# Peptides against a protein of PDB entry 6RO1: the designs that were tried, part 64

Target 1, 216 residues: chain A of PDB entry 6RO1
Amino acid sequence: LGKEIEEYIHKPKYCLPFLQPGRLVKVKNEGDDFGWGVVVNFSKKSNVKPNSGELDPLYVVEVLLRCSKESLKNSATEAAKPAKPDEKGEMQVVPVLVHLLSAISSVRLYIPKDLRPVDNRQSVLKSIQEVQKRFPDGIPLLDPIDDMGIQDQGLKKVIQKVEAFEHRMYSHPLHNDPNLETVYTLCEKKAQIAIDIKSAKRELKKARTVLQMDEL

## One batch from the design tools (peptide; aimed at target 1 S106 R108)

Design b2_p29_8_s2 (made by RFdiffusion4, then SolubleMPNN; from b2_p29_8, 12 letters changed)
Fold by OpenDDE base, seed 5:
Structure b2_p29_8_s2 (fold): chain B 216 residues (1-216), chain A 29 residues (1-29)
Amino acid sequence: as target 1 above (216 residues)
Amino acid sequence: DAEEFYEIKKRLEPFIKSSQFKKGFIDIK
């Protein structure tokens, strides 16, 4: 459900109006979670779809992100990597494709006009950390319907499902059960075992298929 | 019952563990 909402939010037609300088955004690139960064600017790049020749504009947002120092040494050839949780990292302006935005905050920060000095970039990290302290339950998100104005019926159905699940969760007898943590942990272990069994069965099937192909 | 609750909670994890939607814009100086 969360991913389904993200699929709407990161669409340029919905998010571009909210990508002002200072907007807090969450960036995720495949396995690399950069967490919260700050929008610096965005640009439109002309792209031509290779198969249709149609113009498919690419939107690139420059986001100030906490990067690992190791990735910065190789920055000429390697993509920036997120800082490890235990590392301070360094704030860098990273060009990000708009579809890699996993979340958009209602929060905007003041950012220094000149982000070339390291100290100015690191000051923004301090500001992000201050915002995180102000919002212990997490940095507030833009409402996709009320703030972003997304009228898509598919999104509305997803939100309705979320609300229905929330209602069911809060109404469930186990919600206030003192043994909830124990029961939940047992259910999680059971679910993980089921996933592992299903994975093992898939690998066995693949192995058998390969053996059958080698016998042909 | 417990399995149903687990499935519900698991589906809601992205919302529970993530930031809540908040109406309006917040400019933090």
Scores: peptide ipSAE 0.208, ipTM 0.723, DockQ to the pose 0.524
OpenDDE base, seeds 1, 2, 3, 4: peptide ipSAE 0.170, 0.178, 0.138, 0.135; ipTM 0.661, 0.702, 0.645, 0.627

Design b2_p29_8_s3 (made by RFdiffusion4, then SolubleMPNN; from b2_p29_8, 15 letters changed)
Fold by OpenDDE base, seed 3:
Structure b2_p29_8_s3 (fold): chain B 216 residues (1-216), chain A 29 residues (1-29)
Amino acid sequence: as target 1 above (216 residues)
Amino acid sequence: DAEEFLKIKKRLEPYIKSSQFVKGFIYIE
């Protein structure tokens, strides 16, 4: 079900408006999982369809990703590879086809203006790690319906199936499975965070309204 | 590094305090 959602999210029609600099995104290319990276920029490239000769635009997003040092030596000729779990790796700006984005976060980070220095790039990794620590249940994802505004009925059906599956998991009496307990704890925490965020947004809106009234 | 942690905290603080985080959906693989 997650894969079915990804098939909608990675479509340029839906995701491009959310690919602002600093947006957290997940990148996966076949067997290469880069995990979470940060959008630097995106561009539209002209491409010609081989069969029709028609222009088929390709969308390339530049993403700051944790790469293996070995792959960087050949970066001019070879595709970057993700850092191994046991290596530090190095943050590099990697051009990625938009369809390789597996997830888009609601989180957007401030990034250094100059990403040429290694230290500036590595500082972004530390920021990602801090976000991950703050969200032990996983980095928040954009809601494809509520946040991204996707109106596709197929996606709505997929989401309904996911929600039904979640409900079945929560209603299942096997709450005593330690793995289920972990998932439940994560989901409860997420639900509580969502409530807290909604409350905080309401307070912020009230505060902004008051400030606007005071400036009048 | 405590200083680096504080810098990151300060950098992230506006996003957390301003509730710029929208409601995320649960990702189920």
Scores: peptide ipSAE 0.025, ipTM 0.483, DockQ to the pose 0.061
OpenDDE base, seeds 1, 2, 4, 5: peptide ipSAE 0.020, 0.020, 0.021, 0.023; ipTM 0.502, 0.504, 0.525, 0.481; seeds 2, 5 fail the geometry check

Design b2_p29_8_s4 (made by RFdiffusion4, then SolubleMPNN; from b2_p29_8, 14 letters changed)
Fold by OpenDDE base, seed 2:
Structure b2_p29_8_s4 (fold): chain B 216 residues (1-216), chain A 29 residues (1-29)
Amino acid sequence: as target 1 above (216 residues)
Amino acid sequence: DAEEFLKIRKRLEPYIDPKRFVKGEIYIY
C-alpha cells in the first residue's frame, strides 16, 4: 500500500511541479534511507532506450542529503551513502533519480544561494532538524489528491485501501497496548540486525571475489 | 503477527495519520 502510493508520487508528471528549491523530500535507494533532504534543483536528461532508440527522458533531482564522510572520500567512484544514525555526517548535493523520492513534504525551506561552503550546507541540516522538532509526529506531506492534483483512479483505490487499513489498525488491540513502544523498539532492532547481517555478507562476498582474482 | 503488523505500520506511517497531510505549502525560515 505505501509503496503503491509512492509509485504515483514519484512519477515526473505528478511530482516535478513540486520540486522547487527548498522543498523537503525523502530519498530512499535500495536499502539506503537518506531520510529527509532538501531539493536544490532538477534537470531533464535525454536517455536513449537501447532496444527502441526512443528518447526516454530521465529526470535527475539534486538533493541536499546527509551523507557519510566515508562516501565523500570515494565520491569519484562510488555513490553517496547515508550517514549512520550516530554519525554527524555531512550535507552534500547528490544527484537522485526522481523515482527514488519516497515522499514530498508540504514544507519548503529557505536555502543559501551558495551551497559550495560546508557551513552553508550544514545550516540546512539545522533547519531540517528544527522542522523535525516542530513536527514530532513526522514532517507533513503533500496530499497526493488535494495538493498534487493526482486524478488517477488507481491511486484513489489505493488511498481507500489505506484508509480501511488505518481503521483496522486503530481498532487493533496492539495499537492501544501500553507495551507497543517496547515491541516497536524490539522490531526495529531486529530489522537493523537483519540489515547489518546482509551488509556483512555482501562485504564478505566482495573480499572473497578479490582474493579469487588475485589467485587467477 | 505483531512483527508483521509493525512492519506494515512502519511502511504506512507517512500515510496512516491524516494529520500528516497538510494542505498548502509551509515556508519555514
Scores: peptide ipSAE 0.201, ipTM 0.681, DockQ to the pose 0.464
OpenDDE base, seeds 1, 3, 4, 5: peptide ipSAE 0.112, 0.039, 0.029, 0.047; ipTM 0.612, 0.496, 0.524, 0.630; seeds 4, 5 fail the geometry check

## One batch from the design tools (peptide; aimed at target 1 P17 Q20 R108 Y110)

Design b2_p30_1 (made by RFdiffusion4)
Pose (drawn by RFdiffusion4):
Order: sequence, then structure tokens, then C-alpha cells
Structure b2_p30_1 (pose): chain A 194 residues (1-46, 58-67, 79-216), chain P 30 residues (1-30)
Amino acid sequence: LGKEIEEYIHKPKYCLPFLQPGRLVKVKNEGDDFGWGVVVNFSKKSLYVVEVLLRCAAKPAKPDEKGEMQVVPVLVHLLSAISSVRLYIPKDLRPVDNRQSVLKSIQEVQKRFPDGIPLLDPIDDMGIQDQGLKKVIQKVEAFEHRMYSHPLHNDPNLETVYTLCEKKAQIAIDIKSAKRELKKARTVLQMDEL
Amino acid sequence: EEEEEKIEEKLKELEEKDEEEEEELEEEEE
């Protein structure tokens, strides 16, 4: 569901109008993410590209690392979420100190909103009048309710058990696909003719 | 055209909210 919602937000017809300088954006590509970042401007490429400050062809910052902000161009279809907040940015972003100042400004925004950095309502704000997105958002609130209700959500060992479950779940996916091809390979193809 | 106008109105509302928050922060610092 989360990924499905991103695809609607990826549509440039819907998200480009809200990519004003200073807008907070979360970006993820093929798995790894850079947390949150701030946009500077955007233009066409070659698809659209926006230059965004992120925590880090570079890779994202690790959890233990304090991080160092760097501006990088990214494709628009790599934005996972867009916020209602537009934090102020320095005119000349060349200095390192200013880049750190933006990192500290976001740290203060995250504090002003411990419930989470507010996101744009894709319908009330972004204007996605598509009916499929309605049923998606409904399933999200319902499954989030199921998640927080699960006795394991609060358990500190949840991440320890969740990984063993993820491993056991992937092994099972292999067995399924492996058996699928085996039922095919083992099949005699010309028996219906006979 | 109507959808563009609605987007523009939303952008203006967001900008106003940002400005109000900036003014409140300046007053607190003072």
C-alpha cells in the first residue's frame, strides 16, 4: 500500500506544482533511503529532476553517523513522500556551514512535530481525484489500526522476531516458485493431443 | 484551468501558514 500511494505522488502532473524551494521531501531508491531532504529547484532531464539536500552517486548516511548534508539531483519518481512544510533555506548553499544549518533546521522541525512531519493530503491538497487512491488510503488506515493493535507491536523483541519471520517468509517464496516451475517442467505437454 | 486555480489557491494557503509560523518564531526569539 505504501508503495502504491508513492506512485500516485510520483505522477509529475500532481507533485511538480508543490516542489517549491525549501519543501521537505523523503526519497527512496531501490531500497535504501536518505531520510528527509529539502528541495532547491527542479527542471527537465534528458522525466524530471529536482535538486535536493539529503543526508549521506553517493549513498545515504548510516544510523550511527551524524551525517553531512549534500545537494544532489534526483529523479522525481524517487520521491516517496511530500510534506506540508517548507523550511527556509539560505540563498548561497555553497558553504558547508549553511548545509549543516539546514540539517539543524530540520532537526528542529522534527521536534515541532513528534507525531511525524506532516504530509500533503493527496486529494484535499494535491488534487488526485482518482478513485483507486481512495480505496488505497482506506486500506492503509485500517491496516495501521491492525498493526498497532497487534500484541507484538509494543514488544521490544519485535524487530528480532520480525527478521526471522522475514527470512522464513523468503525461503517459503522460493519453494513456491521452485515448485511452480517444477510442476511445469515435470508436465507432459502433448498429453491433451493424445 | 479550474484545477490549476485550485492548486494555486492551495499554494497560497500554504505560503501564508509558513509566514505565520516564521513570525511566531521571531517573536519567541525576541

Design b2_p30_1_s1 (made by RFdiffusion4, then SolubleMPNN; from b2_p30_1, 15 letters changed)
Fold by OpenDDE base, seed 3:
Structure b2_p30_1_s1 (fold): chain B 216 residues (1-216), chain A 30 residues (1-30)
Amino acid sequence: as target 1 above (216 residues)
Amino acid sequence: SEREKRIEEVLKKLEEEEEKRRKEEELEKE
């Protein structure tokens, strides 16, 4: 259910109006969770494949993210990696594909005009941490219907199911039933298995494509 | 610039992922 909501939110047609400088966003890439970062800017790049006429506009958002120091050493050739939990890390402006945004906050921070100095970037991390302290239950999200104006009936049905589930969970006298954690863990495992099946199918397809190239 | 190179690498990875997704959707239709 949460992942189904993410599939709507990260669509450019819905999220682009909210990607203003200072907007808090959460970034995930291929199992790397960067956590909360701050939008610096976004750019539209049209990869016009000259022959296909299909302008699929690629949207890249520059997000200030907490990165590992190791990933910064090879920053010319390697993708930025998230800071380890025990690592201080360093705030870096990372170009992120819009579809990698897992969440968009209602919170918008003031950001320094010049993010070239490390101290200015690290000041933004302090501001994120202060927001996190103010919201112990999590940084507030944009409402996809009320704030983002998404009119999709599929999303409305997902939200209604979430609300009905939450209402049943809170109204159930067994709210402290350890079985709820077990159900959440089983749902997460099922979701992980579905991801693993998709990844394994992708690897099998890559392996077949390589074998076909070796036979020519 | 180094920033432009990173953007180009991200764009290249996206094109590869989108092409992969297109090929997956084509295989699900067969």
Scores: peptide ipSAE 0.014, ipTM 0.308, DockQ to the pose 0.015
OpenDDE base, seeds 1, 2, 4, 5: peptide ipSAE 0.012, 0.014, 0.000, 0.014; ipTM 0.304, 0.315, 0.241, 0.320; seeds 2, 5 fail the geometry check

Design b2_p30_1_s2 (made by RFdiffusion4, then SolubleMPNN; from b2_p30_1, 17 letters changed)
Fold by OpenDDE base, seed 5:
Structure b2_p30_1_s2 (fold): chain B 216 residues (1-216), chain A 30 residues (1-30)
Amino acid sequence: as target 1 above (216 residues)
Amino acid sequence: SSMEKKIKEVLEKLEKEEEERRKEEEEEKK
């Protein structure tokens, strides 16, 4: 259900009007979960499909994301990586393809005009953390129908199913369905495990690369 | 290296935990 909604929301035809500076967005790239970041700007890049010669516009959003310090040292050769949970990290402006946006918030933050200073970027992280504290149940999402104006009947059916599920979920006393806390905890734990697996795979690849360089 | 072995052990543990949870989620969806 959530993934089916994401497949609509991240489509440029729906999300582009909402990618204003300061918009909170969630970024995921192939199991790299950056969490919540802030839109700085977006751009349309003309791309020509190599096989058809057709113009396929690429939409790139610059998002201020919490990145690992290790990925920044190698920024010339390596794509930015999310900060580890226990890592302070550093806020960096990262170019992201629009289809990698997993969520779009109704919340917009004020961003500093100059994001070159580290302190200005880190101030945005503090603002994100403050928003997260104000919304203990999670940062509010744009409504795909009411806010985004998506008329797709497939999405409407998905939303109706989600609302019916949520209504059932909230109509059951929170204390009586141990399965729901287990499903959320299992989903969060699965997401965390997927992050940890990807981190471990990257560390293993780095360790192998270092070992191969030391054996050369 | 000792570090590579440790990373492999952690990876195998995490992959096992992911597969167990995937089975639990597939059972809860039925």
Scores: peptide ipSAE 0.016, ipTM 0.400, DockQ to the pose 0.011
OpenDDE base, seeds 1, 2, 3, 4: peptide ipSAE 0.013, 0.005, 0.000, 0.006; ipTM 0.322, 0.226, 0.205, 0.223; seed 4 fails the geometry check

Design b2_p30_1_s3 (made by RFdiffusion4, then SolubleMPNN; from b2_p30_1, 16 letters changed)
Fold by OpenDDE base, seed 1:
Structure b2_p30_1_s3 (fold): chain B 216 residues (1-216), chain A 30 residues (1-30)
Amino acid sequence: as target 1 above (216 residues)
Amino acid sequence: SAMEEKKKEVLKKLEEEQKKLEEEEKKEKE
């Protein structure tokens, strides 16, 4: 469920209205979980599909994320990496493709006007940590239906299925219903396949980008 | 090119995973 909802939430047609400065968002890129960051701004970049000449717009959101200090040294050549759990890290403005947003919060923070000073960026981390302390069960999420107004029937069906599954799970423990276990296993498998597809698509895009750079 | 081969491998993997997804979606509808 959470992954299927994510596939709707990160679509530009749904999430762009909510990507205002100060919006809390969760960023995950492959194995790199940055956790919660804060939207600084977003931009639309023109991208031309190499084979069709069709315009495929890329949406990039600049997100203030807690990054490892090691990744900052190589920031010119390497992608930013999340801070290790035991590392203090440093808040950095990172350009993130919108589809890498794994969650969008209902919470908006005040952000300093100038994020060039380290102290201003680190103050935002303190604010995130304060929000996390206020919400021990997790930072509040935007509801995809009630808050985001997503009318997609696919999403409604997913939610209905999960509500029905949860109801069945609470009414009949999974261990007592082989069909629930089968459905759960199928859903997990499908979710894993969807992740693998997304990973493969990213790898393909990286490979294409490098090929284009070698042809330039 | 080694990169073209890698691209082909990734494409093949993507197609295989898409096929698996379609098969699981069929099972979910049954």
Scores: peptide ipSAE 0.039, ipTM 0.566, DockQ to the pose 0.012
OpenDDE base, seeds 2, 3, 4, 5: peptide ipSAE 0.024, 0.037, 0.024, 0.027; ipTM 0.354, 0.563, 0.356, 0.535; seeds 2, 4, 5 fail the geometry check

Design b2_p30_1_s4 (made by RFdiffusion4, then SolubleMPNN; from b2_p30_1, 11 letters changed)
Fold by OpenDDE base, seed 5:
Structure b2_p30_1_s4 (fold): chain B 216 residues (1-216), chain A 30 residues (1-30)
Amino acid sequence: as target 1 above (216 residues)
Amino acid sequence: SEFKKELEEKLEELEEEEEEEREEEEEEEE
């Protein structure tokens, strides 16, 4: 449900008006969660679809993201990677396709005009952290209907389902359970174990496929 | 040799697609 909402929000027709400099956005690229970054700028790139010759405009947003220092050393050959949880990282301006925006905040930050100095980039990280401290329940999102003006009936149905789900979740007896934190921790561990099992199954499938291909 | 490389590339593409689809499916379930 949350990601059905994401699929609407990251559509250029809806999100572009909100991609002003200083807008907080979340960026995810595959398994790489950069978390909250700040929009620096966006650009429309003319792309030609290789098969149709049709102009497919790519929208690239430059986002100031916390990147791993390891990825930055290899930045000539490798895409920037998110900073590890224990890593300080470094704030870098990363060109991101608009569809990789997993969330758009109602919050806009002031950003330095010159982001070339590391200190100016790191000051933005401090500002993000200050916003996160102000919003312990999470950085506020743009409302897709009220703020973004999305009139899609599919989205309205998704929102209604989410609201109904949230209402059920908050009305659930476990929500008032004094062991709720323990239950959540167990659910998170279960989810992580499920991910690890899926990952291990993929690696096993890959290894088997490679072995089968070595027999060919 | 060349066919093996083409199969490796296509397998990587299919694994990326399966990973994207699964991320999308895991995404729809949240």
Scores: peptide ipSAE 0.012, ipTM 0.313, DockQ to the pose 0.014
OpenDDE base, seeds 1, 2, 3, 4: peptide ipSAE 0.010, 0.006, 0.007, 0.005; ipTM 0.328, 0.326, 0.325, 0.269; seeds 2, 3 fail the geometry check

Design b2_p30_2 (made by RFdiffusion4)
Pose (drawn by RFdiffusion4):
Structure b2_p30_2 (pose): chain A 194 residues (1-46, 58-67, 79-216), chain P 30 residues (1-30)
Amino acid sequence: LGKEIEEYIHKPKYCLPFLQPGRLVKVKNEGDDFGWGVVVNFSKKSLYVVEVLLRCAAKPAKPDEKGEMQVVPVLVHLLSAISSVRLYIPKDLRPVDNRQSVLKSIQEVQKRFPDGIPLLDPIDDMGIQDQGLKKVIQKVEAFEHRMYSHPLHNDPNLETVYTLCEKKAQIAIDIKSAKRELKKARTVLQMDEL
Amino acid sequence: EEEEEEIEEKLEEEEEEFEEEKEEEEEEEE
């Protein structure tokens, strides 16, 4: 569901109007993410590209690392979420100190909103009048309700058990696909003719 | 067309609010 919502938000017809300088954006590509970042401007490429400050062809910052902000161009279809907040940015972003200042300004925004950095309502704000997105947002709120209700959500060992479950779940996916091809390979193809 | 106009109006309001907030911050610094 989460990735499905991103796809609607990826549509440039819907997200480009809200990519004003200073807008907070979360970016993820092929798995790894850079947390949150701030946009500077955007233009066409070659698809669209926006230059965004992120925590880090570079890779994202690790959890233990304090991080160092760097501006990088990224494709628009790599934005996972867009916020209602537009934090102010310095005119000349060349200096390192200013880049750290922006990191500190976001740290203060995250404090002003411990419930989470507010996101744009894709319908009330972004204008996605598509009916499919309605049923998606409904399943999200329902499944989030199911998640927080699960006795394991609060458990500190949840991440320890969740990983063993993830491993055991992937091994099972292999067995399924492996059996699928086996049932095919083992099949005699010309028996219906006979 | 109506959707685009509604979005433009909302963006214009946001821009105005952002400018007013920036002017207030400058006044506070002074």

Design b2_p30_2_s1 (made by RFdiffusion4, then SolubleMPNN; from b2_p30_2, 14 letters changed)
Fold by OpenDDE base, seed 1:
Formats: C-alpha cells, sequence, structure tokens
Structure b2_p30_2_s1 (fold): chain B 216 residues (1-216), chain A 30 residues (1-30)
C-alpha cells in the first residue's frame, strides 16, 4: 500500500506542480536514504530511449540533502551518499531524478537565495530539524487526492483500502485523523509486525524444538 | 510451578503470534 502510493506521487505528471523552491521532499536511491531535503529547483532533460529512438524526457530536481563528507571528497563522478546517523554531514545541492522522491510534504521552507555558502545550506538543515521537532510523529505529507488532485482510480482504490483498514484498526475509539502520515505509520507498523512475526516464528520453532527434546 | 509459568508464557506468545498472523492475512486480502 504505502509503496503503491509512492509510485503515483513520484510521477512527473503529478508531482511537478508541487516541486517549488522550499518544498520538503524525501529522497531515497536504492539503499541510500537521504531523509528529508528541500527542493531548490527542477529541470527537464532530453533522454532518448535506447530501443525506440523516442524522446523520453527526464526530470531532474535539485534537492538540498544531508550528505556524507566522504562522498563530497570524491569529485564529480560519484553519487552523493547520505550522512551516517552519527555524522553531522553537510547539506549539498544534489541533482535527483524525480522518481527517487519517496515523499512530498505540504510544508514549504524559506531558503536563502545563495546556497553557495556552507552556512546558508546548514541553516536550511536547522529549519528542517525545527519542523521535525514540531511534528514528532512525522513531517506532514501532501494528500495525493485533496492536495495533489490525483484522479487515478487505482490510487483511489488503494487509499480506500487503507482507510477501510485504518477504520477497522481504529474502530477502537481513540485516533481520529486519517492523514497520509497514518498510512505511513501503518506501513511501518506492518513492516514491524512482519519482523516481529518472523522473530516470534523463530522463537516458536525453538520452543517446539525444546518441547520435542523434553518428550524424548 | 516454574514449568507451568514457562508453558503459560509460551501459550500467551503463541496467541499473540496467531493474532499477528490473522492481522497479516487481513492485510494480504486487502
Amino acid sequence: as target 1 above (216 residues)
Amino acid sequence: KKLEEEIKKKLEKEEEEREKEELERLLEEL
């Protein structure tokens, strides 16, 4: 469910109108999670499909991301890497393909006009951290239907299934607000439950093996 | 007594695991 919503949000036809300077976005590239960054600008690049010769436009967004200092020393040819959890890192403007945007926030920040000075880039990190302190449960996401205006019936069905599932889980009377954050929290809870089931199955298999050894 | 408490704790854990598996099935049917 959450990954299926992501597959709609990162499509250029839906997200480009929301990629204004100062928009908070999450960037993930394969195993590299950069977390929250800030949109600086976007550009359209011409790409030629290798098999058809058709022009397939690539959309590149420049995102201010927290990068490792090690990845910045390796000149121009190596992809920037996310800062380690314990590393301060450095905020850098990274060109990102639009399909690598895993989330788009409703929040927009004011960014300095000149991002060449390190202090100006690091001031944006302080602003992101201040937003994260205001939203301990997560940074608020754009609603794909109400905010982004996505009319896709596939997405509407996915959201309706999530809302119906949330309504079944939350038919215990204590949490009224089905924001897209709740969908992510449910996907994280689902992933955690799947990890906990795998751990419990391993422990049950160990417990059954011990019971079979006590019957011998 | 100690063995009965360990068996009871294993049964409670197996019940929690069944509830988690039912929740996972309900999530796969969606």
Scores: peptide ipSAE 0.013, ipTM 0.375, DockQ to the pose 0.008
OpenDDE base, seeds 2, 3, 4, 5: peptide ipSAE 0.000, 0.015, 0.014, 0.000; ipTM 0.221, 0.379, 0.304, 0.293; seeds 2, 3, 4, 5 fail the geometry check

Design b2_p30_2_s2 (made by RFdiffusion4, then SolubleMPNN; from b2_p30_2, 17 letters changed)
Fold by OpenDDE base, seed 4:
Structure b2_p30_2_s2 (fold): chain B 216 residues (1-216), chain A 30 residues (1-30)
Amino acid sequence: as target 1 above (216 residues)
Amino acid sequence: SELEKEIQKLLEERRKKEEEERKRRLEELE
């Protein structure tokens, strides 16, 4: 049933609007579970279907993922591998096909503008870990119906079945926690802006500096 | 505080801009 929901949410027509920078997403590639990562950007790539010659657009999302250090040494030739549970790993920007997104969170993080420095990437891991600590029962999922606006009746039936078996899969604890200072949720109807006050203060300072420069 | 209200306003404006940009990007992807 969880896989059936995944088959809906990873469709570009549904998920692309929610793949904003800072969005938490789960990435699975075959047997490799990267767990939660953070969206950096996405792009459309033209792909030609080998059998029909039809242009089938491939959507690639750049996701900050915790990768094994071993896989990074071979990263020129080998696909990134997830960090082992006991491994610190390293956060890397990994291009991921959109269909490899297994979950989308209601949580959106503030991410550094420059992700080239390792420290900036690792700061995002710390932010993910802080979110995970706040949600011991799991990072809240984006509601496919209420947040994503999916009107598919098949999905509604699947969700009804899942909710009958799995208590509150889409209960948003975030709706009740006003104290999420570092995490903003972009739900279409209930965007609980949990302000990274530090980031917002920096932006306010920049905006004021720009305004002061324009007044000069 | 006034600062919190100003921050909220900036975040709402940013959210609106990001939503409009997202809408434009989606329209460009259609």
Scores: peptide ipSAE 0.021, ipTM 0.512, DockQ to the pose 0.016
OpenDDE base, seeds 1, 2, 3, 5: peptide ipSAE 0.024, 0.019, 0.030, 0.005; ipTM 0.504, 0.425, 0.480, 0.310; seeds 1, 3, 5 fail the geometry check

Design b2_p30_2_s3 (made by RFdiffusion4, then SolubleMPNN; from b2_p30_2, 17 letters changed)
Fold by OpenDDE base, seed 1:
Structure b2_p30_2_s3 (fold): chain B 216 residues (1-216), chain A 30 residues (1-30)
Amino acid sequence: as target 1 above (216 residues)
Amino acid sequence: DELKKRIEELLKEEEKEREKKEEELKKLLE
């Protein structure tokens, strides 16, 4: 269902009005997760459909992304690769097809006018990191209905199904977690569940240790 | 001893329930 929502939000007819310079976006290309980047600009390109000869417009957004240094050494013909988790990487302006945007944030950053200097690009990474610190559960997303104004009935049905599932999962008397108001808050909830599991495992380990000490 | 054992069992049950909910949520988000 999350993937189905993504298929709506990355459509040019819905997302283009929100691809202003400074908009935070998440980029994923196949197995490559670049994480959060910042929109610099976008352009329309013409593509010829192979079977019909019809022109199909392609939309390319230039996104400032954290890339591996190895990928930057390779020719301009090679696709940029995301920085490894342990790598510092380098912020680069990467042309991205709009359908590769996996998320769009409500947050917009101020970006330097000149992104040619490495220091200016890296300053944007610092800004992204500061936003992430302010939102430990995840960077706020645009609501596809309330913010993006998507009126597609298919999307509304998907959202309703997710909300209904959430209500069933979290209406359990043992669950004190707030109801997720938006589909995107499900990701935050998942993260919280993972934290709770880790906490429970830690407490279980402590309990076992106490039991072992009493049996000695 | 019996109380500690019961606490351990409850914590184990809670962990299993949380893991199940995480898996269900993951499947929905895919």
Scores: peptide ipSAE 0.020, ipTM 0.393, DockQ to the pose 0.010
OpenDDE base, seeds 2, 3, 4, 5: peptide ipSAE 0.000, 0.016, 0.014, 0.019; ipTM 0.258, 0.339, 0.395, 0.381; seed 4 fails the geometry check

Design b2_p30_2_s4 (made by RFdiffusion4, then SolubleMPNN; from b2_p30_2, 14 letters changed)
Fold by OpenDDE base, seed 3:
Structure b2_p30_2_s4 (fold): chain B 216 residues (1-216), chain A 30 residues (1-30)
Amino acid sequence: as target 1 above (216 residues)
Amino acid sequence: SELEKKIEELLKEEEKELEEEEKRREEELK
């Protein structure tokens, strides 16, 4: 179910409006998990499909990612590799195809204007780590329906199945409670509180993003 | 850095406002 949602959000038609500088994104390529990085910019490249001559636009996002120091030595010819768990690594601006974005956060960070100095790049890693400490259950995601405006009926059905499954998981231990209706009402209320907390988080974040733009 | 401190302060204020909103909603549900 989580992977099925990813198949929608990484499509350029849905995610491009949200790939502003400072956006937190998660990058995964062929088993290489870079974890959370920060969008620097994006570009549209014209690609000609070899078999049809049709112009298929490729979207490349430059993402500041934690890379292994070994990959930097071979940087002229080899793709960047993620830092090992025990490695400090180094933050590098990596060109990433948009379909390799596994998650898009609701969070945007301020990034230095000049990312050429190593210290400026490493300061962004500290900012990511601070966000991760504040969200122990995970960095908050953009809502594909409410935030990204995805109208796809397939996605709506996936979300409905996730909600129904979560509701069943919470109801299963309670199937033997004689106060089932009271517990259902409390679970629905708790679910509504969680939705409303998520909405309040979004509103607060929108207000703060505007304030940060006015101070720059 | 000053930026890290500002981010930490903003996230702490957000956490507090969310806890207050959660408490208010729990009270409305009683």
Scores: peptide ipSAE 0.016, ipTM 0.318, DockQ to the pose 0.022
OpenDDE base, seeds 1, 2, 4, 5: peptide ipSAE 0.013, 0.012, 0.005, 0.007; ipTM 0.337, 0.300, 0.281, 0.293; seed 2 fails the geometry check

